# Designs tried in a protein design run: peptides against a protein of PDB entry 6B4E. Part 17

Target 1, 295 residues: chain A of PDB entry 6B4E
Amino acid sequence: TNFDKISKMFWHYKDKIAQIKQDIVLPIKKADVNVRNLLSRHKRKINPKFGQLTNSNQQLFKIQNELTQLINDTKGDSLAYHWILNFIAKAVVHQAETEVRVKPESALPLGKLTLYLLVQFPELQELFMARLVKKCPFVIGFTCEIDTEKGRQNMGWKRNNENKWEDNTSYDERMGGILSLFAIITRLQLPQEFITTTSHPFPIALSWHILARICNTPLNLITNTHFVILGSWWDAAAVQFLQAYGNQASKLLILIGEELTSRMAEKKYVGAARLRILLEAWQNNNMESFPEMSP

## One batch from the design tools (peptide; aimed at target 1 A205 W208 H209)

Design b2_p13_3_s2 (made by RFdiffusion4, then SolubleMPNN; from b2_p13_3, 6 letters changed)
Fold by OpenDDE base, seed 1:
Structure b2_p13_3_s2 (fold): chain B 295 residues (1-295), chain A 13 residues (1-13)
Amino acid sequence: as target 1 above (295 residues)
Amino acid sequence: MNPILELLTVTPP
């Protein structure tokens, strides 16, 4: 694992967030009133759609079509188009932080919708990835120390209005929710209409990177959160990961489930205990996946 | 350094 490369990628996306603010968000505040009104209307129409997702492909397709139309309505103005995509990127990540954290299986319809949008609107890819890395650096296997305020900030910790850090459970759950969404995206097949014309923007190989990078992370930087997000990843993608890489996938699952947990046993992390349970379930031929969506 | 380092590559098979 080249940690310098990972760090460079992390800071690339941090810079991208700053760029988005400077080049997209701030300029819209000075844009024509008609453009601002258009975007406000679109925002109001788009926001509820993420909550309208169900375990139904029919409902998914309906929402996909509606969002496609709304986004296409902005293409006449490049700044408006990029603004609406950035809004969507933020909204999707927010949905992961709020809904997926409490209902992990909801990552499947959300992930399908997101993947569709990422392919349909390629400019969304960098905007979405930047938002993901900002909120949950684990999606690229980045880890730093959290003994400093800057370190915690880099790892996506939030402070409340009283400058108090969020509690560990809240942080763990948020990270788990975001990573569940990303894991789902990596293991989904492209929609049939794109499979022959487009490469997958965030393929299953990115799941490999997450696991491998975490396994190679210095042990002094490994926290309970690492095990929590590995458990979230496991629920979201382990079955499909095994299908993709076979024996090599098995080795990596054993490394995270057995070796990494064993190395950190003295810490008695609750996330590690859960990951052990997932490993044992797999060893007993009881690995579970999220239920497939209905037609 | 993590002893698991030698067991892993970042390159998928």
Scores: peptide ipSAE 0.021, ipTM 0.653, DockQ to the pose 0.094
OpenDDE base, seeds 2, 3, 4, 5: peptide ipSAE 0.020, 0.021, 0.020, 0.021; ipTM 0.662, 0.643, 0.669, 0.647

Design b2_p13_3_s3 (made by RFdiffusion4, then SolubleMPNN; from b2_p13_3, 7 letters changed)
Fold by OpenDDE base, seed 5:
Structure b2_p13_3_s3 (fold): chain B 295 residues (1-295), chain A 13 residues (1-13)
Amino acid sequence: as target 1 above (295 residues)
Amino acid sequence: MNPLLELLTVTPP
């Protein structure tokens, strides 16, 4: 694992966030009133759609079509188009932070929707990844110290208006929710209409990167959050990961489930205990996955 | 630093 490369990637996306603000978010405020009104209406229509997802593929397809139309309506203005995609990127991540954190299986319909949009609108990919890395650096296997204010900020910790940090549990749950979404995206197959024409934008190899990079992270930087997100990843993608990489996947699952947890046993992390339970379930041929969506 | 992957020669595809 080249940590310098990972760090460069992290800062690339941090810079991208700043660029998005400067080049997309701020300029739209000075745009023509008709454009601003269009985007305001579209924003209002788009916002509730993510919460309307269910375990139904029929409902998913409906929402996909509605969002596709709304996005296409903005293509006549490049700034408006990029603004709406950035809004969607933010909304998807927000949905992971709020809903997926409490209902992990909701990552499946959200992930399917997101993957569809990422393929249909390629410009969404960088916007989405930048937002993911900002909110949850674990998606690229980045870790830094959290003993400083800057370190906590870099790792996606939030402060309230009173400059109080969020609770550890809240942080862990948010990170778990975001990572669940990302994990699902990495293990999903492309829709049939795209499978022969485009490559997967966030393939299962990115799950490998997450696990491998965490395994190689200095132990003094490993926290309960690392184990929480590994558990979230496991629920979301372990079955498909094993299908993809076979014996090599098994080795990596053993590394995170047995070796990493053992090395950190003295910390008595709750997340680590859960990960061991998941490992044991797998060893007993009882690895679970999220149920498939209904027609 | 004792990286697990280095010790166990696990290589990403």
Scores: peptide ipSAE 0.022, ipTM 0.669, DockQ to the pose 0.090
OpenDDE base, seeds 1, 2, 3, 4: peptide ipSAE 0.021, 0.021, 0.020, 0.021; ipTM 0.669, 0.670, 0.648, 0.676

Design b2_p13_3_s4 (made by RFdiffusion4, then SolubleMPNN; from b2_p13_3, 6 letters changed)
Fold by OpenDDE base, seed 2:
Structure b2_p13_3_s4 (fold): chain B 295 residues (1-295), chain A 13 residues (1-13)
Amino acid sequence: as target 1 above (295 residues)
Amino acid sequence: ENPINELLTVTPP
């Protein structure tokens, strides 16, 4: 693991967030009134779509088509198009922080929708990844110390209006929700219409990177959150990960489930305890996955 | 020298 490379990637996306504000968000406020009105209407139509997802593929396809039409309506203006995509990126991550957090299986329809949009609208990829890294650096295996305010901010901790940090449970759950979504995306197959023409934008190899990079992280930087997000990843992608990499996957699952948890046993992390349970379930041939969606 | 560095020998296909 090259941590310098990971750090550079982290800061690249941090810079991208700043760029998005300057080049997309701020300029649209000065755009033509017709463009601003269009975007306002589209925003109102797009925002509820993510909450309308169910375990139904039929419903998913309906929403895909609706969003595709709404996004296509903006393509005549490059700034408007990028603004809508940035809005979608933010909305998807927000949905992961709120709904997936409390209902992990909802990551599957949300992930399918997101993957479709990422392929259909390639410009969404950088916008989405930048938002993910800002909110949950674990998606690229980045970790820093959280003993400083800057460190906490870098790791996606939020402060309220009174400058009080969110509680540990809230942070852990939010990170778990976001990571669940990303894990699902990495393990999904491309939609049928894209399989032969397009490469996967966030393939299963990115799950490998997450696990390997966490395993190689200095132990003094490992927290309960690391184990929570590993557990979230496990529920979301472990079955498909094993299918993809076979024995190599098994070795890595043992490293996170057995070795990493053992090394941190003195901390008595609740997330680590859960990960051990997941490992034991797998060892007993009882590894579970999210149920497939209905037709 | 993280003992978990055994993973460095594990390469995705």
Scores: peptide ipSAE 0.021, ipTM 0.655, DockQ to the pose 0.077
OpenDDE base, seeds 1, 3, 4, 5: peptide ipSAE 0.021, 0.020, 0.020, 0.021; ipTM 0.657, 0.654, 0.663, 0.654

Design b2_p13_4 (made by RFdiffusion4)
Pose (drawn by RFdiffusion4):
Structure b2_p13_4 (pose): chain A 295 residues (1-295), chain P 13 residues (1-13)
Amino acid sequence: as target 1 above (295 residues)
Amino acid sequence: MEEELEEAEENLL
């Protein structure tokens, strides 16, 4: 892995976040009353819909249809359309760092909803990817030091209610939740309405990049967070990763489960212990996936 | 597989 190229990719998405603020978010303050009224009303209607998802496919379709109508209502104004898509991208990532953090299997319905929106509204793709990278750089394999305040900000750290950094556990759980959503998206087939006509925008090869880049990261930059997101990724995508790459995926899973954990054993990372358990469960023919969605 | 991974990486830019 050429980590200079990974850094260039990271800063490209950081620049995109700045561009979104300059060209989408700030100009909306100057939009006419019809646009402001529509966006104010629609953002209220959109916000709770992500938490209304359940394990039921019928409920997923209902929410998809409700959101499709609300988003289509904004298409008459390119700025309002891009603003509501940016709002949705932020809301989906927030849902991942809250609900998916507590209930990892909720990444499956949320991932199906997000993938549907990503192909129904393709302008969402760049907005969503930039948001993921800003909030969880591990999705492209970016890692930097967090000894400095700027490094902590680069890696997606947050502060609590007194300018102190959130504890390591809170950060690790958020990163696992976010990366779990992206991992589900990479291993999902497109919905039937698009599977016959469209290329998957974030395919399974992006999961290979995450694993390979963590395995190629200098060991002095590895933390418990790398093991936590790999475990979250495993729960969300390891079965399909093997279906895609076979013996090669097996070699990579062994590398992360046996070698990466062994080389960092002195650190006694909690996430490394869980990743070893996942490796052993697979070796005992008991690899799990999230239960498929109910009717 | 290598070509696929290269293509996927290029699409990120």

Design b2_p13_4_s2 (made by RFdiffusion4, then SolubleMPNN; from b2_p13_4, 5 letters changed)
Fold by OpenDDE base, seed 2:
Structure b2_p13_4_s2 (fold): chain B 295 residues (1-295), chain A 13 residues (1-13)
Amino acid sequence: as target 1 above (295 residues)
Amino acid sequence: MEEEIEKAEKSLF
């Protein structure tokens, strides 16, 4: 693990967020009234779609087609197109923070939709990753200290209107929700129509990086949140991860489930206890995955 | 891939 590389990647996406604001969000406010009206209408139509997902592939395909048409309507204006994609990136992450955090299995339909959009509209990829890294740096295996205000901000902690930090449980749940979505995306296969023509934008190797980078993180920086997000990742992707990397995957699962939890045992982290339960279930040939979607 | 595992192991052991 090259931590300098990870830090550079983290700050690249922080800069990207600033660039998006400067080059996309602010300029659209001065755009032609017809463009602004178009985007306002499209925003209202797009936003509910993510909450309309079910465990049905039929419903998924319907929503995919509807979103594709709505996005294509903006392609005549590059600024409008990038604005709508940035809106979608924000909406998807928000859905992970609100719905996936309380119903992790909802990450599957959301992840399928997101992966489709990422392939269909490649310009979404950088916008989406920038939003993910800002909200949940764990998606690239970045960790810093949280004993400073800046450190907490970098790790995606929120403050309320009274400048009070969110509670630990709220933070853990939000991070778990976002990471569940990302984990699902990494383990999904491309839709059949794209397999021969397109590379996976966020492949299963990115899950490998998350686990390995957390294992290499200095122990004094490891918190309950690290174990919570590892548990969320496990539920979302462990089965498919084992299928992809076999014995090498097993080694890494043992490192996080047994070795990392053992090294931190004195802290008595609740997230670590849950991760041990997941490890034990796997050792007893009872590893669970999210249910597949219906036709 | 294997190098990342080895480094992870060294960090924990």
Scores: peptide ipSAE 0.027, ipTM 0.680, DockQ to the pose 0.065
OpenDDE base, seeds 1, 3, 4, 5: peptide ipSAE 0.027, 0.026, 0.022, 0.027; ipTM 0.675, 0.688, 0.673, 0.689

Design b2_p13_4_s3 (made by RFdiffusion4, then SolubleMPNN; from b2_p13_4, 6 letters changed)
Fold by OpenDDE base, seed 5:
Structure b2_p13_4_s3 (fold): chain B 295 residues (1-295), chain A 13 residues (1-13)
Amino acid sequence: as target 1 above (295 residues)
Amino acid sequence: MKKEIEEAEKSLF
């Protein structure tokens, strides 16, 4: 693991967030009134769609088509197009922070929708990844110390209006929700219409990177959150990860489930205890996955 | 563990 490269990637996306604000979000406020009105209407129509997802593929396809039409309506103006994609990127991550956080299996329909949009609208990829890294640096295996205000901010910790940090449970759950979504995206097959013409934008290899980079992280930087997000990843992607990499996947699952948890046993992390249970279930031939969606 | 993971990363990517 090259940690310098990971750090460069992290800061690249931090800079991208600043650029998005400067080049997309702020300029649209000065745009033509017709463009602003269009975007306001589209925002109001788009935002509810993510909450309308169910375990139904039929419902998913309906929402995909509706969003595709709404996004296409903005293509006549490059700034408007990028603004609506940035809005979607933010909305998807927000849905992971709120809904997936409390119902992890909801990551499956959300992930399918997101993957479709990422392929259909390639400009969404950089906007989405920047938002993910800002909110949950674990998606690229980045970790830093959280003993400083800047360190906490870099790791995606939030402060309220009174400048009080969020509680540990809230942070852990939000990170787990975001990571669940990303894990699902990495393990999904491309939609049939794209499989022969397009490469997967966030393939299963990125799950390998997450696990490997966490295993190589200095132990003094490992927290309960690392184990929470590993557990979230496990529920979301472990079955498909084993299918993809076979024996090599097994080795890595043992490293996170057995070796990493053992090395951190003195900390008695609740997330580590859960990960041990998941490992033991797998060893007993009882690895579970999210249920497939209905037609 | 660390060395094995690094080698695995290099082999797969």
Scores: peptide ipSAE 0.031, ipTM 0.734, DockQ to the pose 0.105
OpenDDE base, seeds 1, 2, 3, 4: peptide ipSAE 0.028, 0.026, 0.031, 0.031; ipTM 0.720, 0.710, 0.738, 0.739; seed 1 fails the geometry check

Design b2_p13_4_s4 (made by RFdiffusion4, then SolubleMPNN; from b2_p13_4, 6 letters changed)
Fold by OpenDDE base, seed 1:
Formats: structure tokens, C-alpha cells, sequence
Structure b2_p13_4_s4 (fold): chain B 295 residues (1-295), chain A 13 residues (1-13)
């Protein structure tokens, strides 16, 4: 694992966030009133759509079509188009932080919607990835120390209005929610209409990178959160990961489930205990996945 | 794919 490369990727996306603010978000505040009104109306229509997702593919397709139309309505103005995509990127990640956090299986419809939008609107890909890395650096296997304020900030820790850090449980759950969404995206097949014309923007290989990079992370930087997000990843993608990579996947699952947990046993991390349970379930031929969506 | 996987595994630990 080349940690310098990972660090460069991390900071690339941090810079991208700053660029988005300067080149997209701030300029819209000074845009023509008609453009601002258009975007305000579209924002109000788009935002509820993510909460309208269910375990129904029919509902998913409806929402996909509605969002596609709303986004297409902005293409006549490049700045407006990029603004609405950035809004969507933020909204999707926020949905992962809130809904997927408490209902992990909701990652599946959200992931399907997101993947569709990422393919339909390629400009969303960099905006989305930047937002993911900012909120959850684990999606690229980045880790740093959290004993400093800057380190915590880099790892996506939030402060409230009183400048108090969020609770460990809240952080773990948010990271788990975001990682679940990303894991789902990596293991989903492209929609049928895109299979022959487009490559997967975030393929299953990115899941491999997450696991491998965490396995190679210095042990003194490994926290309970690492095991929590590995557990979240496992629930979201382990079955499909094994299907994709076979015996090589098995080796990596054993590395995270057995070897990494054993090396950190003295810490008695709750997340590690859960990951051990997942490993044992798999060893007993009882690996579970999220339920498939209804028609 | 297999080659990439093998290379990835060799990079572990």
C-alpha cells in the first residue's frame, strides 16, 4: 500500500471541496435572480426524493426519472447544472449519514439511485467523491491520528454549535452509514441501459482498496471506527465481493476478520467483536446480505 | 483481474 498516494488523493479531494465552494456555490449567490429562483425550486423538489425511497424498484425508477428531469432542466446554464449536482452529492451523503446510519438496508435503494445518477450525469462523480472523502476518508482507505483537532477534522469528526465534538457512537454510526452507501455502489451492477456503453464509475475494486489499505494501516492508528466501517462494508458487500474475487476475496476477509481483529484484541473494540461474529457466521456458511428490493 | 488481485495481496502486511 502506497500511503503517500492515498494522502495525495485525500488532499486532492479536500482541495476539490474548496474549489467547489469558490467556483460553484459562491458564484450562484450572485447569479441572476431567475437562476437563483430556478435552483431554489429545484432544490425543494429534489431534496424530498431521497426520503421517498423504499424497498420498491418501481418507486426507485419513478424517483430516477423525476430527478433526471429536474437535473436536465438546469443544463442550459453550466453553473446552475454544476450547482444542482453538487447539491445532490451533498444530499446523498447526508442521507447516508442520517437514514442509512439507523437503517443500513436503506443503502441499497439509495446506492442504486446514486449509481444511476453518477452514470447519467458524469460530472457528478468528482463532486460526489469529494464529498465522500471529506465526510468519510475511509472510502479511500485514508487514516490519520485523531489526537489533534486537525486530525479529527481530517477524519470527518464534527463539532456542534457549542464547539463540542460529536460522541464516539455518533461518529462511528455516521461513518458506517456513509461507508455502507459507498460499498453498495461498488458492488452494484450498472443499470441495464448503460452496461454496453459505460464503465462502472466506482467498481468493486475500490472495495478491495478499502480493505487492503486498512489492513496495511499502522496499528497505532487503528480505532474502533475502522472495525465498525469494516462491519458495515461486510453487511453491504461481502457476498458480492466473494463472488467477484473468489479465493482471493476469502483471503482478504480472513485478514480483516481474523488477523486484524486478533492484532487489536487488547483494545477490546466493540466493532472488532462484531466483525469477529461476522467472520464466524461466514465460516459457518451463514453469510448474510441485504434483502433484495421488490419489483 | 487475477493478476491485479495477486498484486494487491502481495502488498498486504
Amino acid sequence: as target 1 above (295 residues)
Amino acid sequence: MEKEIQEALESLF
Scores: peptide ipSAE 0.036, ipTM 0.716, DockQ to the pose 0.103
OpenDDE base, seeds 2, 3, 4, 5: peptide ipSAE 0.028, 0.026, 0.026, 0.026; ipTM 0.671, 0.675, 0.680, 0.674

Design b2_p13_5 (made by RFdiffusion4)
Pose (drawn by RFdiffusion4):
Structure b2_p13_5 (pose): chain A 295 residues (1-295), chain P 13 residues (1-13)
Amino acid sequence: as target 1 above (295 residues)
Amino acid sequence: IEEMIQHDKEHAF
């Protein structure tokens, strides 16, 4: 892995976040009353819909249809359309760092909803990817030091209610939840309405890049967070990763489960212990996936 | 950068 190229990709998405603020978010303050009213009303209607998803496909379709109508209502104004898509991208990532953090299997319905929106409204793709990278750089394999305040900000750290950094557990759980959503998206087939006509925007090869880049990361930059997101990724995508790459995926899963954990054993990272358990469960023919969605 | 991003989407390894 050429980590200079990974850094260039990271800063590209960081620049995109700045461009979104300048060209989408700030100009909306100056939009006419019809646009402001529509966006104010629609953002209220959109916000709770992500938490209304269940394990049921019928409920997923209902929410997809409700959101499609609300988004289509904004297409008469390119700025309002891009603003509501940006709002949705932020809301989906927030849902991943809250609900998916507590209930990892909720990443499956949320991933199906997000993937549907990503192809129904393609302008969402760049907005969503930039948000993921800003909030969880591990999705592209970016890692930097967190000894400095700027490094902590670069890696997606947050502060609590007194300018102190959130504890390591809170950060690790958030990163797992966000990366779990992206991992589900990379291993999902497109919905039937698009599978016959459209290329998957975030395919399974992006999961290969996450694993390979963590395995190629200098060991002095590895933390418990790398093991936690790999465990979260495993729960969301390891079965389909093997289906896609076979013996090569097996070699990479062994590398992360046996070698990466062994080389960092003195740190006694909690996530490394769980990744070893997942490796042993697979070796005992008991690899799990999230239960498929109910009707 | 867009070519590199597209390449990552199309190719593993």

Design b2_p13_5_s1 (made by RFdiffusion4, then SolubleMPNN; from b2_p13_5, 10 letters changed)
Fold by OpenDDE base, seed 4:
Order: C-alpha cells, then structure tokens, then sequence
Structure b2_p13_5_s1 (fold): chain B 295 residues (1-295), chain A 13 residues (1-13)
C-alpha cells in the first residue's frame, strides 16, 4: 500500500470540496433570480425522494425517472446543472449518515439509485466521491491519528455549535452508514441499459482497496471505527466480494476477520467482536447478505 | 487489475 498516494488522493478531494464551494455553491447565490427559483423548487422536489425508497424495484425506477427529469431540466445552465448534482451528492451522503446508519439494508435501494445517477450523470462522480471522502475517509482507506483536532477533522469527526466533538457511537454509526452505501455501490451490477456502454464508476476493486489498505494501516492508528466499518462492509458486500474474487477474497476476509482482530484483541473493541462473529458465521456456512429487492 | 490485487494481498497484514 502506497500511503503517500492515498494521502494525495485524500487531499485532492479535500481541495475539490473547496473548489465546489468556490465555483458552484457561491456563484449560484449571484445567479439570475429565475435560476435560483428553479433550483429552489427542484431542491424541494428532490429532497423527499431519498426517503421514499423502499425494498421495491418498481418504486426505485419511479424515483429514478423523477430525478432524471428534474436533473435534465437544469442542463441548459451548466452552473445550475452542477449545483443540482452537488446537492444530490450531499443529500445521498446525508441519507447514509441518517437512515442507513440505523437500517443498514436501506443501503441497497439507496445504492442502486445512486449508481444509476452516477452513470446517467457522469459529472456526479467527482462531486459524490469528494463528499464521501470528506465525510468518511475510510472509503479510500485513508487513516490518520485522531489525537489532534486536525486529525479528527480529517477523519470526518463533527463538532456541534458548542465545539463539542460528537460521541464515539455517533461517529461510528455515521461512518458505518456511509461505508455501507459505498460498499453496496461497489458490488452492484450496472443497470441493464448501461452494462454494454459504460464501465462501472466505482467497481468492486475499490472494496478490495478498502480492506487491503486497512490491513496495511499501522496498528497504532487502528480504532474501533475501523472494525465497525469493516463489519458494515461485510454485511453489505462480503457475499458478492467472494463471488467476484473467490479464493483471494477468502484470504482477505480471513485477514480482516481473524488476523486483524487477533492483533487488536487487547483493545477489546466492540466492533472487532462483531466482526469476529461475522467471520464465525461465514466459517459455519452461514454468511448472510441483504435481501434482494422486490419487483 | 488482478496483479494489483495480488500485490495488495501480499503486502497486507
């Protein structure tokens, strides 16, 4: 693992966030009133869509079509188009932070929707990835120390209005939710209409990178959160990961489930205990995946 | 891609 490369990638996306603010978010405030009104209306229509997702593919397709239409309405103005995509990127990540964290299986419909949008609107990809990395650096396998304020900020820790850090449980759950979404996206097949015309924007190989990079992370930087997000990833993608890489996947699952947990046993991390349970379930031929969506 | 994945695995924990 080239940690310098990972760090450069991390900071690239941090810079991208700043660029988005400067070139998209701020300029729209000075845009024509008609454009601002359009975007305001669209925002109001888009926001509830993510909460309307269910385990139904029919409902998913409905929402996909509705969002597609709403986004297409903005294409006549490049700034408006990028603004609405950035809004969607933020909204999707927010949904992962709030809903997926409490109902991990909701990552499946959300991931399907997101993947569709990422392919349909390629400009969303960088906007979405930048938001993901900012909120959850684990998606690219980035880790730094959290003993400093800057370190915590880099790792996506939030402060409230009183400058108080969020509690560990809240952080762990948010990271788990975001990682679940990303894991789902990486293991989903492209929609049928795209499978022959485009490559997967965030393929299953990115899951491999996450796992491998965490395994290569200095042990002194490994926290409970690492195990929490690995557990979240496992629930979301382990079955499909094994299908994709076979024996090599198995080796990597053993590395995270057995070796990494064993090396960190002294810490008695609750996330590690859960990951061990998942490993044992797999060893007993009882690995579970999220249920498939209904028609 | 496969070689890269193998390399990642070999260098892992």
Amino acid sequence: as target 1 above (295 residues)
Amino acid sequence: IDEELESLLKNAL
Scores: peptide ipSAE 0.041, ipTM 0.736, DockQ to the pose 0.097
OpenDDE base, seeds 1, 2, 3, 5: peptide ipSAE 0.031, 0.029, 0.037, 0.029; ipTM 0.699, 0.700, 0.722, 0.703

Design b2_p13_5_s2 (made by RFdiffusion4, then SolubleMPNN; from b2_p13_5, 9 letters changed)
Fold by OpenDDE base, seed 4:
Structure b2_p13_5_s2 (fold): chain B 295 residues (1-295), chain A 13 residues (1-13)
Amino acid sequence: as target 1 above (295 residues)
Amino acid sequence: IEEELNELLLNAE
């Protein structure tokens, strides 16, 4: 694992966030009043859509179509178009932080929606990835020290209005939620209409990168959060991961489930205990996946 | 990408 490369990737996306603010978010505030009004209306219509997702494909398709129309309405003005995509990127990640964290299986419809949008609107890909990396660096297997304020910030820790760090449980759950979404996206097949025309923007190989990079992370940097997000990933994608890579996948699952947990046993991380349970379930031929969506 | 995946796996072990 080339950690220098990963670090550069991390900072690339951090810089991208700053660039988005300067080139998209701030300029729109000075844009024509009609454009601002349009975007305001669209924002209000888009916001509730993510919460309207259910386990129904019918509902998913409805929302896909509605969002597609709303996004298309902004085409013709590049700034407006990029602004609305950035808004969507933020909203999707926010949904992962709030809903998926408490109901992991909700990542499936959200992931399907997101993947559709990522393919339908390619400009969303960089915006979305930048937001993901900012909020949850684990999506690219990045880890740094969290014994400093800057380190915590880099790893996506939030402070409240009183400048107090969020509690460990809240952080772990948020990271788990975001990673669940990303994991789902990586293991989903492209929608039928895109299979022959485009490649998957975030393929299952990115899940491999996450696992391998975490396994190669210096042990002194491994925290409970690493195991929490591995567990979240496992629930979201382990079945499909095994289907994709077979024996090689099995080896990697054993590495994270057995070897990594064993190396960190002295810490008695709750997340590690859960991951061990998942490993044991798999060993007993009881690996579970999220339920498929209904028509 | 198989070669890349193998390298990652070997490094993880």
Scores: peptide ipSAE 0.031, ipTM 0.698, DockQ to the pose 0.098
OpenDDE base, seeds 1, 2, 3, 5: peptide ipSAE 0.027, 0.029, 0.027, 0.029; ipTM 0.702, 0.707, 0.692, 0.704

Design b2_p13_5_s4 (made by RFdiffusion4, then SolubleMPNN; from b2_p13_5, 10 letters changed)
Fold by OpenDDE base, seed 2:
Structure b2_p13_5_s4 (fold): chain B 295 residues (1-295), chain A 13 residues (1-13)
Amino acid sequence: as target 1 above (295 residues)
Amino acid sequence: IDEYLEELLKNAL
């Protein structure tokens, strides 16, 4: 693993966040009043859609169509179009932080919706990845020390209004929720209408990168959170990962489930204990996946 | 870890 390249990628997306603020978010405040009014109305219509998802494909398709129309209404103004996509990127990640963290299986409909939008509106891809990396650097396998304030900030830790760090459980759950969504996206097939014309924007290979980069991370940087997000990834994508890479996938699952947990056994991480349970379930031919959505 | 997997891990970018 070339950690210098990973760091460059991390900072690329951090810079992208700053660029988005400067070139999209701030300029729209000075835009024509009609444009601002349009975006305000669209924001109010779009925001609830992510919470309206269920385990129904019919409901998913309905929401896809509604969002497509709303986004298309903005294409006449490039700034408005990019603003609404950035809003969507933020809203999707927020949904992962709030709903997916407590109901991991909700990542499936959210992931399907997100993947559709990423393909339908390619300009969403960089906006979405930038938001993901800012909130959860684990999505690209980036890790740094968290014994400094800057290190914690880089790893997506939040502070409250009193400048107090969030508790470990809150951080772990948020990271798990975001990682679950990303894992689902990587293991989903493109919708049928796009398979022959478009490459997958975030393919299953990115799941491989996450696992491999964590395995190559210096042990002194490995925390309970690493095991929590690996467990979240496992629930979301392990079955499909095995289908994609076969024996090589098995070896990597053993590395994270057995080898990495064993090397960190003295820490007695709760996340590591859960990951070992998942490994044992797989070894007993009881690997579970999220239920498929209804028609 | 076999040689192929090690190579994949090393070059995972």
Scores: peptide ipSAE 0.032, ipTM 0.713, DockQ to the pose 0.089
OpenDDE base, seeds 1, 3, 4, 5: peptide ipSAE 0.032, 0.028, 0.028, 0.031; ipTM 0.723, 0.704, 0.712, 0.703; seeds 4, 5 fail the geometry check

Design b2_p13_6 (made by RFdiffusion4)
Pose (drawn by RFdiffusion4):
Structure b2_p13_6 (pose): chain A 295 residues (1-295), chain P 13 residues (1-13)
Amino acid sequence: as target 1 above (295 residues)
Amino acid sequence: DDPIDDDKSDPVF
């Protein structure tokens, strides 16, 4: 892995976040009353819909249809359309760092909803990817030091209610939740309405890049967070990763489960212990996936 | 250009 190229990719998405603020978010303050009223009303109607998802496909379709109508209502104004898509991208990532953090299997319905919106509204793709990278740089394999305040900000750290950094556990759980959503998206087939006509925007090869880049990361930059996101990724996508790459995926899963954990053993990282358990469960023919969605 | 498009292809073995 050429980590200079990974850094260039990271800063590209950081620049995109700045461009979104300048060209989408700030100009909306100057939009006419019809646009402001529509966006104010629609953002209220959109916000709770992500938490209304369940394990039921019928409920997923209902929410998809409701959101599609609300988004289509904004298409008459390119700025309002891009603003509501940016709002949705932020809301989906927030849902991942909250609900998916507590209930990892909720990444499956949320991932299906997000993938549907990503192809129904393609302008969402760049907005969503930039948000993921800003909030969880592990999705592209970016890692930097967190000894400095700027490094902590680069890696997606947050502060609590007293300018102190959130504890390591809170950060690790958030990162797992966000990366779990992206991992579900990379291993999902497109919905039937698009599978016959469209290329998957974030395919399974992006999961290969996450694993390979963590395995190629200098060991002095590896933390418990890398093991936690790999465990979260495993729960969400390891079965389909093997279906895609076979013996090569097996070699990579062994590398992360046996070798990456062994080389960092003195750190006694909690996430490394769980990744070893996942490796042993697979070796005992008991690899799990999230239960498929109910009717 | 978006550089992540370069990463959407399968790896070579």

